# Peptides against a protein of PDB entry 5JNO, part 19

Target 1, 112 residues: chain A of PDB entry 5JNO
Amino acid sequence: MVAKFQPPPEYQLTAAELKQIVDQSLSGGDLACRLLVQLFPELFSDVDFSRGCSACGFAAKRKLESLHLQLIRNYVEVYYPSVKDTAVWQAECLPQLNDFFSRFWAQREMED

## One batch from the design tools (peptide; made by RFdiffusion4, then SolubleMPNN)

Design b1_p11_8_s4 (from b1_p11_8, 9 letters changed)
Fold by OpenDDE base, seed 3:
Structure b1_p11_8_s4 (fold): chain B 112 residues (1-112), chain A 11 residues (1-11)
Amino acid sequence: as target 1 above (112 residues)
Amino acid sequence: MFDLARFEALK
């Protein structure tokens, strides 16, 4: 039996916190984007720690990793059980997440 | 609490 996923303590949301985000969400995909911002504000940091240091790992902060996506999906599933289906997750949530995240950094690149 | 203002600013 596969153990139920438990988020790391720093990424745990209470039922009340999740409900608050859900109440503001228009869809599963919209909820996913809101969760991205809420759970991982560090991915949107304007501070470039890589300036003068190639080893600082700043570039990694501009990529959505499997852990990020899995955490978001698990919370989305609470209110949108259909995303347990991988095809639904890939059609309804992943494109919106990727577009939202990519547009953010594309805009920043244009402003620099 | 979810920071709605931050989210809206990022769109």
Scores: peptide ipSAE 0.301, ipTM 0.890, DockQ to the pose 0.895
Fold by OpenDDE base, seed 1:
Formats: C-alpha cells, sequence, structure tokens
Structure b1_p11_8_s4 (fold): chain B 112 residues (1-112), chain A 11 residues (1-11)
C-alpha cells in the first residue's frame, strides 16, 4: 500500500474552501489553474518583488515543480476522479496549467 | 477564500 500523500500545512484546503473553487471552475483543467493561483501565489511574484529582497535571497522560481503539480492533482482528483489516470491528467490538466503559467510570464516579459 | 480577482488578473 502506498501511503496517502499529506500536503504541507500551508497547502491544506478545507472541503469548503475546495468546493468554493470548484463551484467557479468550468473543467478539471480550469480547476487546476485556479488551484495553482490559490495555493502558490509565490510562483506569480513580480520579478522586482522577488529581486527586491536581497536580504531574503528568495527568487521566485518560474517553473512548475513536481510538488506543485502533485498537490494540484490531488485536489483535482476529488471532483474529477478521472485525472487519477495519468493519461487524462496529461491531456486535460497539464497542458492548461502549463499554458496558463507560461502565458503569465510571457506577458510579463513583454511588459519589461 | 479563493481570490477570483487575482486569478482573472493573471489570465
Amino acid sequence: as target 1 above (112 residues)
Amino acid sequence: MFDLARFEALK
């Protein structure tokens, strides 16, 4: 038996919080994007904000890591159990996540 | 609470 993945406390959503996001979502992919923004606002930090703190040295990573994707997938599975299938996850959610995230940074790069 | 405004602004 594989141990159930436990999200870190900072990434835990209550059933009510998750339902609120789901109620505003049009699809599993859309839900995934909304969860991305809700759970990981640090991934969308402005370059000036991230670089402005020389003291903390934290530069926001402009990459979606496995942990981010796994956390999002775990929540999406609650209402879209089909994404437990890796093929479905890769076809329905991952492209939308990547497109959403890349578009954000592409837009920021054009504005700089 | 989900920040819808922030989400829409990021699109």
Scores: peptide ipSAE 0.298, ipTM 0.889, DockQ to the pose 0.882
Fold by OpenDDE base, seed 4:
Parts: C-alpha cells; sequence; structure tokens
Structure b1_p11_8_s4 (fold): chain B 112 residues (1-112), chain A 11 residues (1-11)
C-alpha cells in the first residue's frame, strides 16, 4: 500500500488557512502560486539563499524542487481534484508556478 | 493568515 504523503510540520496548513487562500484564488494555478508564497517565503528571500559559506561563496540555487511542488500539489488537489492527474498538474499549475517564480527573480535582477 | 499584500507585491 502506498502511504499518503504528509507535509512536514513546518508546511502544514489548517483547513481554515487553506480555505482562506482558496477563497482568494481564481484557479488551480493561481491557488498554486498563492500557496508558493504562503508556504515558502524563503524562496523569495536573498537571505535564505546566502546562508551558505560566506568564505567559499556558496549560494543555494533559486529553484522549485520536488518537495515544494509536491506540497503545493497536495493542497491544490483538495479543491481542484483534477490536478491529481499529472497531465493536468503539468498543464495548469506548473507553468503558472514557474512563470510566477521566474518573473519574481527576473524583476529582482533588473532592479540591481 | 495568508499574506495577500506580499503575494500581490510579488506579482
Amino acid sequence: as target 1 above (112 residues)
Amino acid sequence: MFDLARFEALK
């Protein structure tokens, strides 16, 4: 039997919190982007990507990883069950997430 | 609570 994915404690939302975000969302893709900001504010911070060694200059890569995507998908599917289909997830949510995330960092690069 | 202001600012 395949175990149900459980979010790590730091990424758990109550039903009320999720409902609040859903009520403000226009689509599954929009909900995904809102969840991205809510769950992972560190992905939009320069500080979190500079926590590496200052001497060696290591910085974390600014990317959406499998854990981020899986967590978002799990919440999105509560109100948009169609995203349980991988094809739907890839067509409706992933492009929205990637565009939102990449635009943010592109804008930050432009401001510098 | 969802930070709507932050979300809107990031768009």
Scores: peptide ipSAE 0.303, ipTM 0.891, DockQ to the pose 0.928
Fold by OpenDDE base, seed 2:
Structure b1_p11_8_s4 (fold): chain B 112 residues (1-112), chain A 11 residues (1-11)
Amino acid sequence: as target 1 above (112 residues)
Amino acid sequence: MFDLARFEALK
């Protein structure tokens, strides 16, 4: 058996919760963006809620880190197994995640 | 529950 990655409790989604997000998703990339918002709302705030969390560790508030991406990918793989292929993940999900996240902060910088 | 309103507001 291959060891299965288990997300920290604060990022654990039930099958029903994940299905709800999937049912509203238009694609694997869209699902990834929805998971980003669902799992890491702190990345869309000026307030850093990860401070003091032993499970989360230190994270830059305006940066998508490897842990964020891995958690999202693990859930996307449930309904889009093709993203297990790194090339597919990089072509279908990462650009949409980066565009979504970068555009958000770019817009905020203009509005502030 | 997924917050659709929050997601849409972030676009």
Scores: peptide ipSAE 0.292, ipTM 0.888, DockQ to the pose 0.923

## One batch from the design tools (peptide; made by RFdiffusion4, then SolubleMPNN)

Design b1_p12_1_s1 (from b1_p12_1 with S1P A8E N11L)
Fold by OpenDDE base, seed 2:
Structure b1_p12_1_s1 (fold): chain B 112 residues (1-112), chain A 12 residues (1-12)
Amino acid sequence: as target 1 above (112 residues)
Amino acid sequence: PTPEEVLEEMLS
């Protein structure tokens, strides 16, 4: 039996908070994108902002890191357990996350 | 744009 991954305190969502996001989501990929916005708002800021993780020492950058994706996946799995399968995660969530994040910054570059 | 606006556009 593998121990359950516990997010750092700054990325801990209550069941109620997670449910609110889920209720607004149309799919696992949509949920993943909404979680990205909720958990890591600094990734969408023009201002450089560093949020350190007390547990792992991670410092946020303006790019999707493996740790970001891991945290998001852990929450998505609660309501979409099929994403525990890496193939499903890579087909349903990762492309949408990358598309969303890329579109955001591409549009910002055009509008600035 | 806000991330929410981009997401809405992507889902439309």
Scores: peptide ipSAE 0.693, ipTM 0.951, DockQ to the pose 0.882
Fold by OpenDDE base, seed 5:
Structure b1_p12_1_s1 (fold): chain B 112 residues (1-112), chain A 12 residues (1-12)
Amino acid sequence: as target 1 above (112 residues)
Amino acid sequence: PTPEEVLEEMLS
């Protein structure tokens, strides 16, 4: 028996918070990207800032890990149950997430 | 740019 995935307390959204994000979203892929920003803002933080802070111990990585994606998928499924199908998740959400994350850092590199 | 700005660009 596999236990149901439970988000850590710091990543637990209320129904109202999730609905607010959903109301701003046009698709499952859009919702996934918005959830990425809301749940994991550290993934978009300046590397020099995060690595240089020895006092706070903050260390951000420019990587979408399996745990991040699993958490996002769980929330997306609430309003887009079709993403329970892996083929749908890989066609509608994963490409959007990767494209969004890649574009963000590509643009940041052009500024530095 | 902010993540929100990049997302807006993608969806436009």
Scores: peptide ipSAE 0.693, ipTM 0.951, DockQ to the pose 0.865
Fold by OpenDDE base, seed 1:
Structure b1_p12_1_s1 (fold): chain B 112 residues (1-112), chain A 12 residues (1-12)
Amino acid sequence: as target 1 above (112 residues)
Amino acid sequence: PTPEEVLEEMLS
């Protein structure tokens, strides 16, 4: 038996919240990127947690993990059901997410 | 840049 995927409470979006993001989105790939920003702002933070927390020495990871992608895909499917097809997800959304995430950090590296 | 700025650049 496979349990239904359930987002952690901190990543739950109401219908109204999701609708607001969708209204700003031009495509499934765009929606995916906007969801990435809204759900996981910590992935875009350059805060030095090791400096901020000597007790735990936590270091923020800057990579898109399977859980991030699955959560995003679940929400995208609500308005773009075609991404239920893995081939569509990998062609329309995943490249956009990776491109967006890579561009962000590439630009940050060029900052003085 | 903010992630929002990068995204808007991609969409422009």
Scores: peptide ipSAE 0.694, ipTM 0.951, DockQ to the pose 0.850
Fold by OpenDDE base, seed 4:
Structure b1_p12_1_s1 (fold): chain B 112 residues (1-112), chain A 12 residues (1-12)
Amino acid sequence: as target 1 above (112 residues)
Amino acid sequence: PTPEEVLEEMLS
């Protein structure tokens, strides 16, 4: 049996918190993008995560990873159950997430 | 811009 996905404590939203985001959302894709901002503000930050380790040189990547997407999908499903269908998720949410994320960084790169 | 600003721009 497949176990239910549980987000790490740092990414656990209360029903009220999620409801607030949903109330601001116009679609599942919009909700997904808003969740991205709320759950993972670090993905939009210029903070150097390797500052504490000058020796290893490890730098956090600015990309949407499987864990990010899975967490977002988990919450989107609450109000848009159709995204349980992978085809729907890939058509309605993933393109919006990728577009939003890429637009953000593209604009940031154009700033002086 | 902030991510919120970018998102609102997308929705407009």
Scores: peptide ipSAE 0.694, ipTM 0.951, DockQ to the pose 0.845

Design b1_p12_1_s2 (from b1_p12_1 with S1P N11L)
Fold by OpenDDE base, seed 2:
Structure b1_p12_1_s2 (fold): chain B 112 residues (1-112), chain A 12 residues (1-12)
Amino acid sequence: as target 1 above (112 residues)
Amino acid sequence: PTPEEVLAEMLS
């Protein structure tokens, strides 16, 4: 059988939840950015994540890791099948994600 | 800024 990526329970979206985000999105790249915010709010926080979770002790980093990108891509793929093509993902979504994430922290740095 | 604000700026 074909191996299928299974997201952790914390990052499991229902069809309805995903559709809601899609309805707000203008493109695959936009959808990717919105998914980034929805799935990984800790990446946009300057507060110690492990401080709020004594059980897991997970320390969030201000970095987009491969697992984050993989999860996002899997959801984007549902409505934008073309991102199954790595070239499309790298041209349409990945630059948007990186630009968005970089701009966020750059602006945050300017305000503080 | 909020992530939403940054995203909105990118899309404008």
Scores: peptide ipSAE 0.685, ipTM 0.950, DockQ to the pose 0.890
Fold by OpenDDE base, seed 4:
Structure b1_p12_1_s2 (fold): chain B 112 residues (1-112), chain A 12 residues (1-12)
Amino acid sequence: as target 1 above (112 residues)
Amino acid sequence: PTPEEVLAEMLS
């Protein structure tokens, strides 16, 4: 049996923090996008993940990785249990996350 | 723009 996914400490939300985000959300997909912003602000910044160590040569990509998505899904499931179904997650949340993330960077590119 | 602004626009 696979153990329940546990968020890293830096991505652990309290019940109150999560509820605050939920109260502002109109749907599971909306909640997912808001969680993306709250949990991973670094994905919306112009700074590189490797800036802390310029010598390592690692360049972080601005993309949604499996860990990001899994964490978001775990929190969304608390208030939208239907996303436990992978088909629902892929239909209701994943497209909205991708659209939101893509729109953000597309607009940032146009303003430069 | 801020991510919040983009999200607001997307949801409008």
Scores: peptide ipSAE 0.688, ipTM 0.950, DockQ to the pose 0.875
Fold by OpenDDE base, seed 5:
Structure b1_p12_1_s2 (fold): chain B 112 residues (1-112), chain A 12 residues (1-12)
Amino acid sequence: as target 1 above (112 residues)
Amino acid sequence: PTPEEVLAEMLS
């Protein structure tokens, strides 16, 4: 048996917080995108943290990593259990997440 | 744009 995935403390959503996001969502893919914004705002930031902290040099990556996707999927499964099927997750949620994230940065680049 | 604005556009 594999241990149940547990989010880091900073990414734990209460039932009430998750319900609020779900109530605004029209689909599993929509819910996934909203979770991305709420859980990982640093992925949408123009701020260069490494310039602000010479001691730690921390800078958030502008990439959707496996850990981000795994965490989002776990929350989506609560209300859309069909995404436990990998084919459903890859057809309904992953394309939405990738399109959303790509469109955001494409539009930001056009404004520069 | 904000992430919320981009998402709203996708849903319209």
Scores: peptide ipSAE 0.686, ipTM 0.950, DockQ to the pose 0.854
Fold by OpenDDE base, seed 3:
Structure b1_p12_1_s2 (fold): chain B 112 residues (1-112), chain A 12 residues (1-12)
Amino acid sequence: as target 1 above (112 residues)
Amino acid sequence: PTPEEVLAEMLS
């Protein structure tokens, strides 16, 4: 028996907060991207941590990790139960997340 | 841009 995933306190959304995001979302993929922004603003930070230390883990700040995706998926499932199917998650949400995240940093790099 | 702006552009 797999225990129900419980997000860390800093990533806990109330039902009202989640609903607000959902109301602004056009799809599960859109919702996933909006959740990414809301839950993990640090992934979009302009702060250059590597400027002073190569061991600061700055590279991790620009990478979507399994925990990020796991948290997002759990919230998306509340309103889009179909993403419980891994195939649906991989077809509808993951590509959108990766595209969004990549576009963001690609554009940032271009503006530097 | 902000992540919100990037997302908006993606959805347009």
Scores: peptide ipSAE 0.688, ipTM 0.950, DockQ to the pose 0.888

Design b1_p12_2_s1 (from b1_p12_2, 4 letters changed)
Fold by OpenDDE base, seed 2:
Structure b1_p12_2_s1 (fold): chain B 112 residues (1-112), chain A 12 residues (1-12)
Amino acid sequence: as target 1 above (112 residues)
Amino acid sequence: VTPEEVLDEMLS
């Protein structure tokens, strides 16, 4: 048996909270992007912010790190089990996450 | 711009 992943308390979503996000999502990639916004709002802020996660030792900065992606993937898998396949994750979710995040900051730079 | 606005544009 593989141990069940338990996210740090800061990133723990209830079934109802996750369901709300899923209901707003059009695809696994869309769900991933919405989870990014909900779980890591600090990545979209001009102000540096740290949640002080003791479990992961995360320090917030303007980039998508492996830890962010792994946490998002774990939630996406609940409703899109196919993303357990790395090829599916890399084809359906990861490009959309990177595109979304890049577009956001590109537009912010244009507005400054 | 908000992240929600960017996401809406990306999906439209």
Scores: peptide ipSAE 0.692, ipTM 0.950, DockQ to the pose 0.881
Fold by OpenDDE base, seed 4:
Structure b1_p12_2_s1 (fold): chain B 112 residues (1-112), chain A 12 residues (1-12)
Amino acid sequence: as target 1 above (112 residues)
Amino acid sequence: VTPEEVLDEMLS
């Protein structure tokens, strides 16, 4: 028996919200990157990483976790069913996500 | 830089 992946409530998009993002997207990879920004703004914010206790020394890790990727893939599949194929996901979306995320933080680091 | 700006650069 295969369990259906369900996003946590805080990461659920309505059909209308998803459609809006799709309408702005040029490809599955582009959609994936836009979903990354919309679903996980904390991955792009120093403020969100410091929202916790400053005294406890907790620092959020700036990396894409499997849960992030799986959630994004689930939404991408709605409009790009081909990404259900792992090979397609790994060729068309995953590299773009990693490139986008890396470029962002590289530029942020350069601004410092 | 914002994530949106980086994405726009990638798409250009």
Scores: peptide ipSAE 0.691, ipTM 0.950, DockQ to the pose 0.890
Fold by OpenDDE base, seed 5:
Structure b1_p12_2_s1 (fold): chain B 112 residues (1-112), chain A 12 residues (1-12)
Amino acid sequence: as target 1 above (112 residues)
Amino acid sequence: VTPEEVLDEMLS
């Protein structure tokens, strides 16, 4: 048996919260990007929290990790079950996420 | 720039 993936409590969306995001989305790729912003706002922050807390050492890296992507995919599958197919996930969602994340930081670098 | 602004640009 493979244990069901359970998100940490801080990343557990209610049905109402997820529906609100879905209602704003036009596709699975769009939904994935909106979930990225809502679930992991720290990935879009210039603030280095580790410098302010020697005790906890919390640091947010500018990197989309496998755990982030797995969590997003789990939510996208609720309304777009076709992304259970890895080929669909890699064609419709992953390129959108990577493009979105890269464009954001490219524009931020031009502002600094 | 905010992430929402970047997303809006991509979808326009």
Scores: peptide ipSAE 0.690, ipTM 0.950, DockQ to the pose 0.882
Fold by OpenDDE base, seed 3:
Structure b1_p12_2_s1 (fold): chain B 112 residues (1-112), chain A 12 residues (1-12)
Amino acid sequence: as target 1 above (112 residues)
Amino acid sequence: VTPEEVLDEMLS
């Protein structure tokens, strides 16, 4: 039996919060992107934490990790159960997530 | 640019 994924407390959304995001979304892929922004704002931050703290050595990574994607998928499934199918997830959500994320940082790079 | 602006442009 596969244990149900439980997000860390800092990434937990209430039903009301999720509903708000869903109401703004046009599709499962759109919802996925909006969830990315809401759950992981640090992935869009210009802040370099290592610059201010040599002891911790933490540096924000501009990379979507499996944990990010899994968490997003679980929330998307609440309103778009079809993404439980891996083929649907890979066709409808993953390409949009990657495209959105890459476009963001490409735009930021152009502004620098 | 904000991520919201990028997303809105992407969906336009």
Scores: peptide ipSAE 0.692, ipTM 0.950, DockQ to the pose 0.866

Design b1_p12_2_s2 (from b1_p12_2, 4 letters changed)
Fold by OpenDDE base, seed 3:
Structure b1_p12_2_s2 (fold): chain B 112 residues (1-112), chain A 12 residues (1-12)
Amino acid sequence: as target 1 above (112 residues)
Amino acid sequence: VTPEEVLEEMLS
């Protein structure tokens, strides 16, 4: 038995919010990338929070973790049920997510 | 560059 994934409160989208993102998306892969931006803006931030808060020691991470991908996939499945198939997820969404994320940081590196 | 700009460039 697989328990249903429940996103943390800070990563919960209403039906209306999700629909707005879907309306802007051209495909499941595009939707996945847009969800990445909306749900995890901290992954695209240059801000070093540890500079301002030594107590928490938080620093922005530049890695897509399994939890990020799992959450994104769950939202994508709402409008693209085919991604429930792992093969489809790996062919249509994962490559685009990785490409998008890599391109972003590659361009940021060039701007330095 | 913003992530939105990168994404739109990918789709172009």
Scores: peptide ipSAE 0.700, ipTM 0.952, DockQ to the pose 0.891
Fold by OpenDDE base, seed 4:
Structure b1_p12_2_s2 (fold): chain B 112 residues (1-112), chain A 12 residues (1-12)
Amino acid sequence: as target 1 above (112 residues)
Amino acid sequence: VTPEEVLEEMLS
């Protein structure tokens, strides 16, 4: 039996919190983007995650990873169950997420 | 720019 995906505690939203985001959303794709901002503010930050280690030189990558996407999808499914279909998720949410994320960083790079 | 601002631009 496939176990239900459970988000880590730091990414657990209450029903009320999720409802607030949903009420602001116009579509599943919009909801996905809003969830991205709420769940992973670090992806939009200029903070150097390797500041504590000057020797290793490791820098956090600014990209959407499988865990990010899975967590977002898990919440989107609550109000847009159609995204349980991978084809729908890939057509309605993933492009919006990628577009939103890329636009953000593109604009940030243009700012002096 | 904030992510919220970018999102609002996308929706407009």
Scores: peptide ipSAE 0.699, ipTM 0.952, DockQ to the pose 0.853
Fold by OpenDDE base, seed 5:
Structure b1_p12_2_s2 (fold): chain B 112 residues (1-112), chain A 12 residues (1-12)
Amino acid sequence: as target 1 above (112 residues)
Amino acid sequence: VTPEEVLEEMLS
């Protein structure tokens, strides 16, 4: 028996919080990107800031890990149950997430 | 640039 995925307490959204994000979203892929920003703001932080803070221990990584994607998918499924199908998830959400994340850092690099 | 600005550009 496989246990149901449970988000860590710091990533547990209330129904009201999730609905607010959904109301701003136009699609499952859009919702996925908005969830990425809301749940994992550290992935969009400057490397110099995150690596240089020895006092707070904050360390950001420029990588979308499987655990991040699994958590986002669980929330997206609440309002877009079709993403339970892996083919739909890989066609509608994953490309949007990767494109969004890549574009962000590409533009950030041009500013530095 | 902020992530919100990048997302807005993608959806426009």
Scores: peptide ipSAE 0.698, ipTM 0.952, DockQ to the pose 0.882
Fold by OpenDDE base, seed 2:
Structure b1_p12_2_s2 (fold): chain B 112 residues (1-112), chain A 12 residues (1-12)
Amino acid sequence: as target 1 above (112 residues)
Amino acid sequence: VTPEEVLEEMLS
């Protein structure tokens, strides 16, 4: 039996907080994107922001790290347990996350 | 642009 993953305090969501995000989400992929915004706002900022996280190893500024994705997946699994299957995660969530993140920065580059 | 705006556009 694998031990339950516990997010660091700065990325810990209560059941109520998570439910609020879920209630606004239309799918697991949508939920994943909303979690990305909520948990890692620094990834959407031009301003350097240092957030100490010993668990997720914060380092890159405009890059989706594996630890970011793992944390998001852990929360998505609560309401979409099918994403425990890697094939489902890679088909339903990862493409949307990458598309969302890429679109954001592409549009930012066009506006500047 | 905000991430929320991009998400709304993506889902529309």
Scores: peptide ipSAE 0.698, ipTM 0.952, DockQ to the pose 0.905

Design b1_p12_2_s3 (from b1_p12_2, 4 letters changed)
Fold by OpenDDE base, seed 2:
Structure b1_p12_2_s3 (fold): chain B 112 residues (1-112), chain A 12 residues (1-12)
Amino acid sequence: as target 1 above (112 residues)
Amino acid sequence: VTPEEVLQEMLS
């Protein structure tokens, strides 16, 4: 039996908070994108902001790190347990996350 | 542009 992953305090969502995001989501991929915005708003800012995560050593940058993705996946699994299958995660969530993040910064670059 | 706006465009 594998121990349940516990997010750092700054990335801990209550059941109610997670449910609110889920209720607004149309799919697992949509949920993943909304979680990305909720958990890591600094990734969508022109200003670097360090959250001081002691567990992951996060430093703000315009890049989706494996630790970001793993944390998001852990929450998505609560309501979409099929993403425990890596093939499902890579087909349904990762492409949408990458597309979302890339589109955002591409559009920001066009506006600047 | 906001993240929310980009997400809406993706879902439309």
Scores: peptide ipSAE 0.687, ipTM 0.950, DockQ to the pose 0.876
Fold by OpenDDE base, seed 3:
Structure b1_p12_2_s3 (fold): chain B 112 residues (1-112), chain A 12 residues (1-12)
Amino acid sequence: as target 1 above (112 residues)
Amino acid sequence: VTPEEVLQEMLS
């Protein structure tokens, strides 16, 4: 038996919020990328929090972790049930997520 | 560049 994934409170979207993102999306892969931006803006931040707080030592990470992907997939499944199939998720969403995230940071490097 | 701009470029 697989337990239903419950997102942390800071990553919970209301039905209305999710629908707004869906209305802007052209596909499941596009939706996945938009969810990445909305749920995890810290992954796109240049802010080094360790500069301001040596006690916590927090620094923004530039990696997509399994938890990020799992959460995104769960929301995508609401409107694109086909991504419940791992093969579909890996073909339609994962490549676009990785490409989007990589392109973003590649362009940021060019701006430096 | 913003994430939104990158995404729009991908869709173009």
Scores: peptide ipSAE 0.686, ipTM 0.950, DockQ to the pose 0.906
Fold by OpenDDE base, seed 1:
Parts: structure tokens; C-alpha cells; sequence
Structure b1_p12_2_s3 (fold): chain B 112 residues (1-112), chain A 12 residues (1-12)
């Protein structure tokens, strides 16, 4: 038996907050990317913050973890129930998430 | 670049 996924409090979205994101989205994949930005802004944080703290040595991780993806998928399926099918999730949303995230960091590296 | 800018570029 798999326990029902429960987002941490800091990643809870109200119906109104989610609807605002959905209203801006053109597809499930687009919604997924927008959720990534809204829920996990730390994944897009500049390296400058880490460089500014030599004492803690914290460096932002530049990878999408299973927890990130599962949380995003849970919200996406509210308006795009077809993503409950793993094949649909892997074809429509996951590639766009990876492409978006990769493009962002590729462009950031180009600016440095 | 901002995440929003990258996203808009992808969707354009």
C-alpha cells in the first residue's frame, strides 16, 4: 500500500492560488513549468547567494528530485487528470520540465 | 535571465 502524498506546508497551494497559475497555462506541460517556478524558486537561485555564505557552504542543487516532480504532478492532475497515467506524464509534462530547467541553467551559464 | 523569460521563450 502506497501512502497518499501530502505536500509539506510550505508547498501547499490554495484552490485560488492554483487557479491563478492554471489561468496562465496553455497546457499541462506549461502548467508544470509554472508550478516549478512558483513552488521551488530556490532551484532557480543565483550562485551568488551560495558564494555569499562561505560559512555555511550551502550550494543550491540544480536538479529536479522525485519530491519536486511528484508534488508538481499532484497539482497538474487536478486540471489535467490524464497525467495520472504515467505514460502521459512522461510524454507531456516531464520532457517540458526538463527542457525548461535545462534551458534556464544553460542560459545562466552563458551570461556568466 | 529569469525563469519567466525562459518559459515565455519556450511558449512563443
Amino acid sequence: as target 1 above (112 residues)
Amino acid sequence: VTPEEVLQEMLS
Scores: peptide ipSAE 0.687, ipTM 0.950, DockQ to the pose 0.884
Fold by OpenDDE base, seed 5:
Structure b1_p12_2_s3 (fold): chain B 112 residues (1-112), chain A 12 residues (1-12)
Amino acid sequence: as target 1 above (112 residues)
Amino acid sequence: VTPEEVLQEMLS
């Protein structure tokens, strides 16, 4: 028996918080991207800032890990149950997440 | 650039 995935306390959204994000979203893929920004702002932090702070121990990574994606998928499923189907998740949400994340860092590199 | 700006561009 596999236990239900439980988000760490720091990533637990209330129903009201989730609904607010959903109300701003036009699709499951859009919702996924908005959740990425809200739950993991450290993934969008400046590299120089994150690596330079030895005192606070903050370290940003430019990688979407399986745990990040699983957490986002769990929240998206609440309002878009169709993403429980892996084919739908891979067609509607994953490409949007990867494209969004890639475009962000590509534009950020152009500024440096 | 901010994440919000990139997302807005994608959805426009």
Scores: peptide ipSAE 0.686, ipTM 0.950, DockQ to the pose 0.879

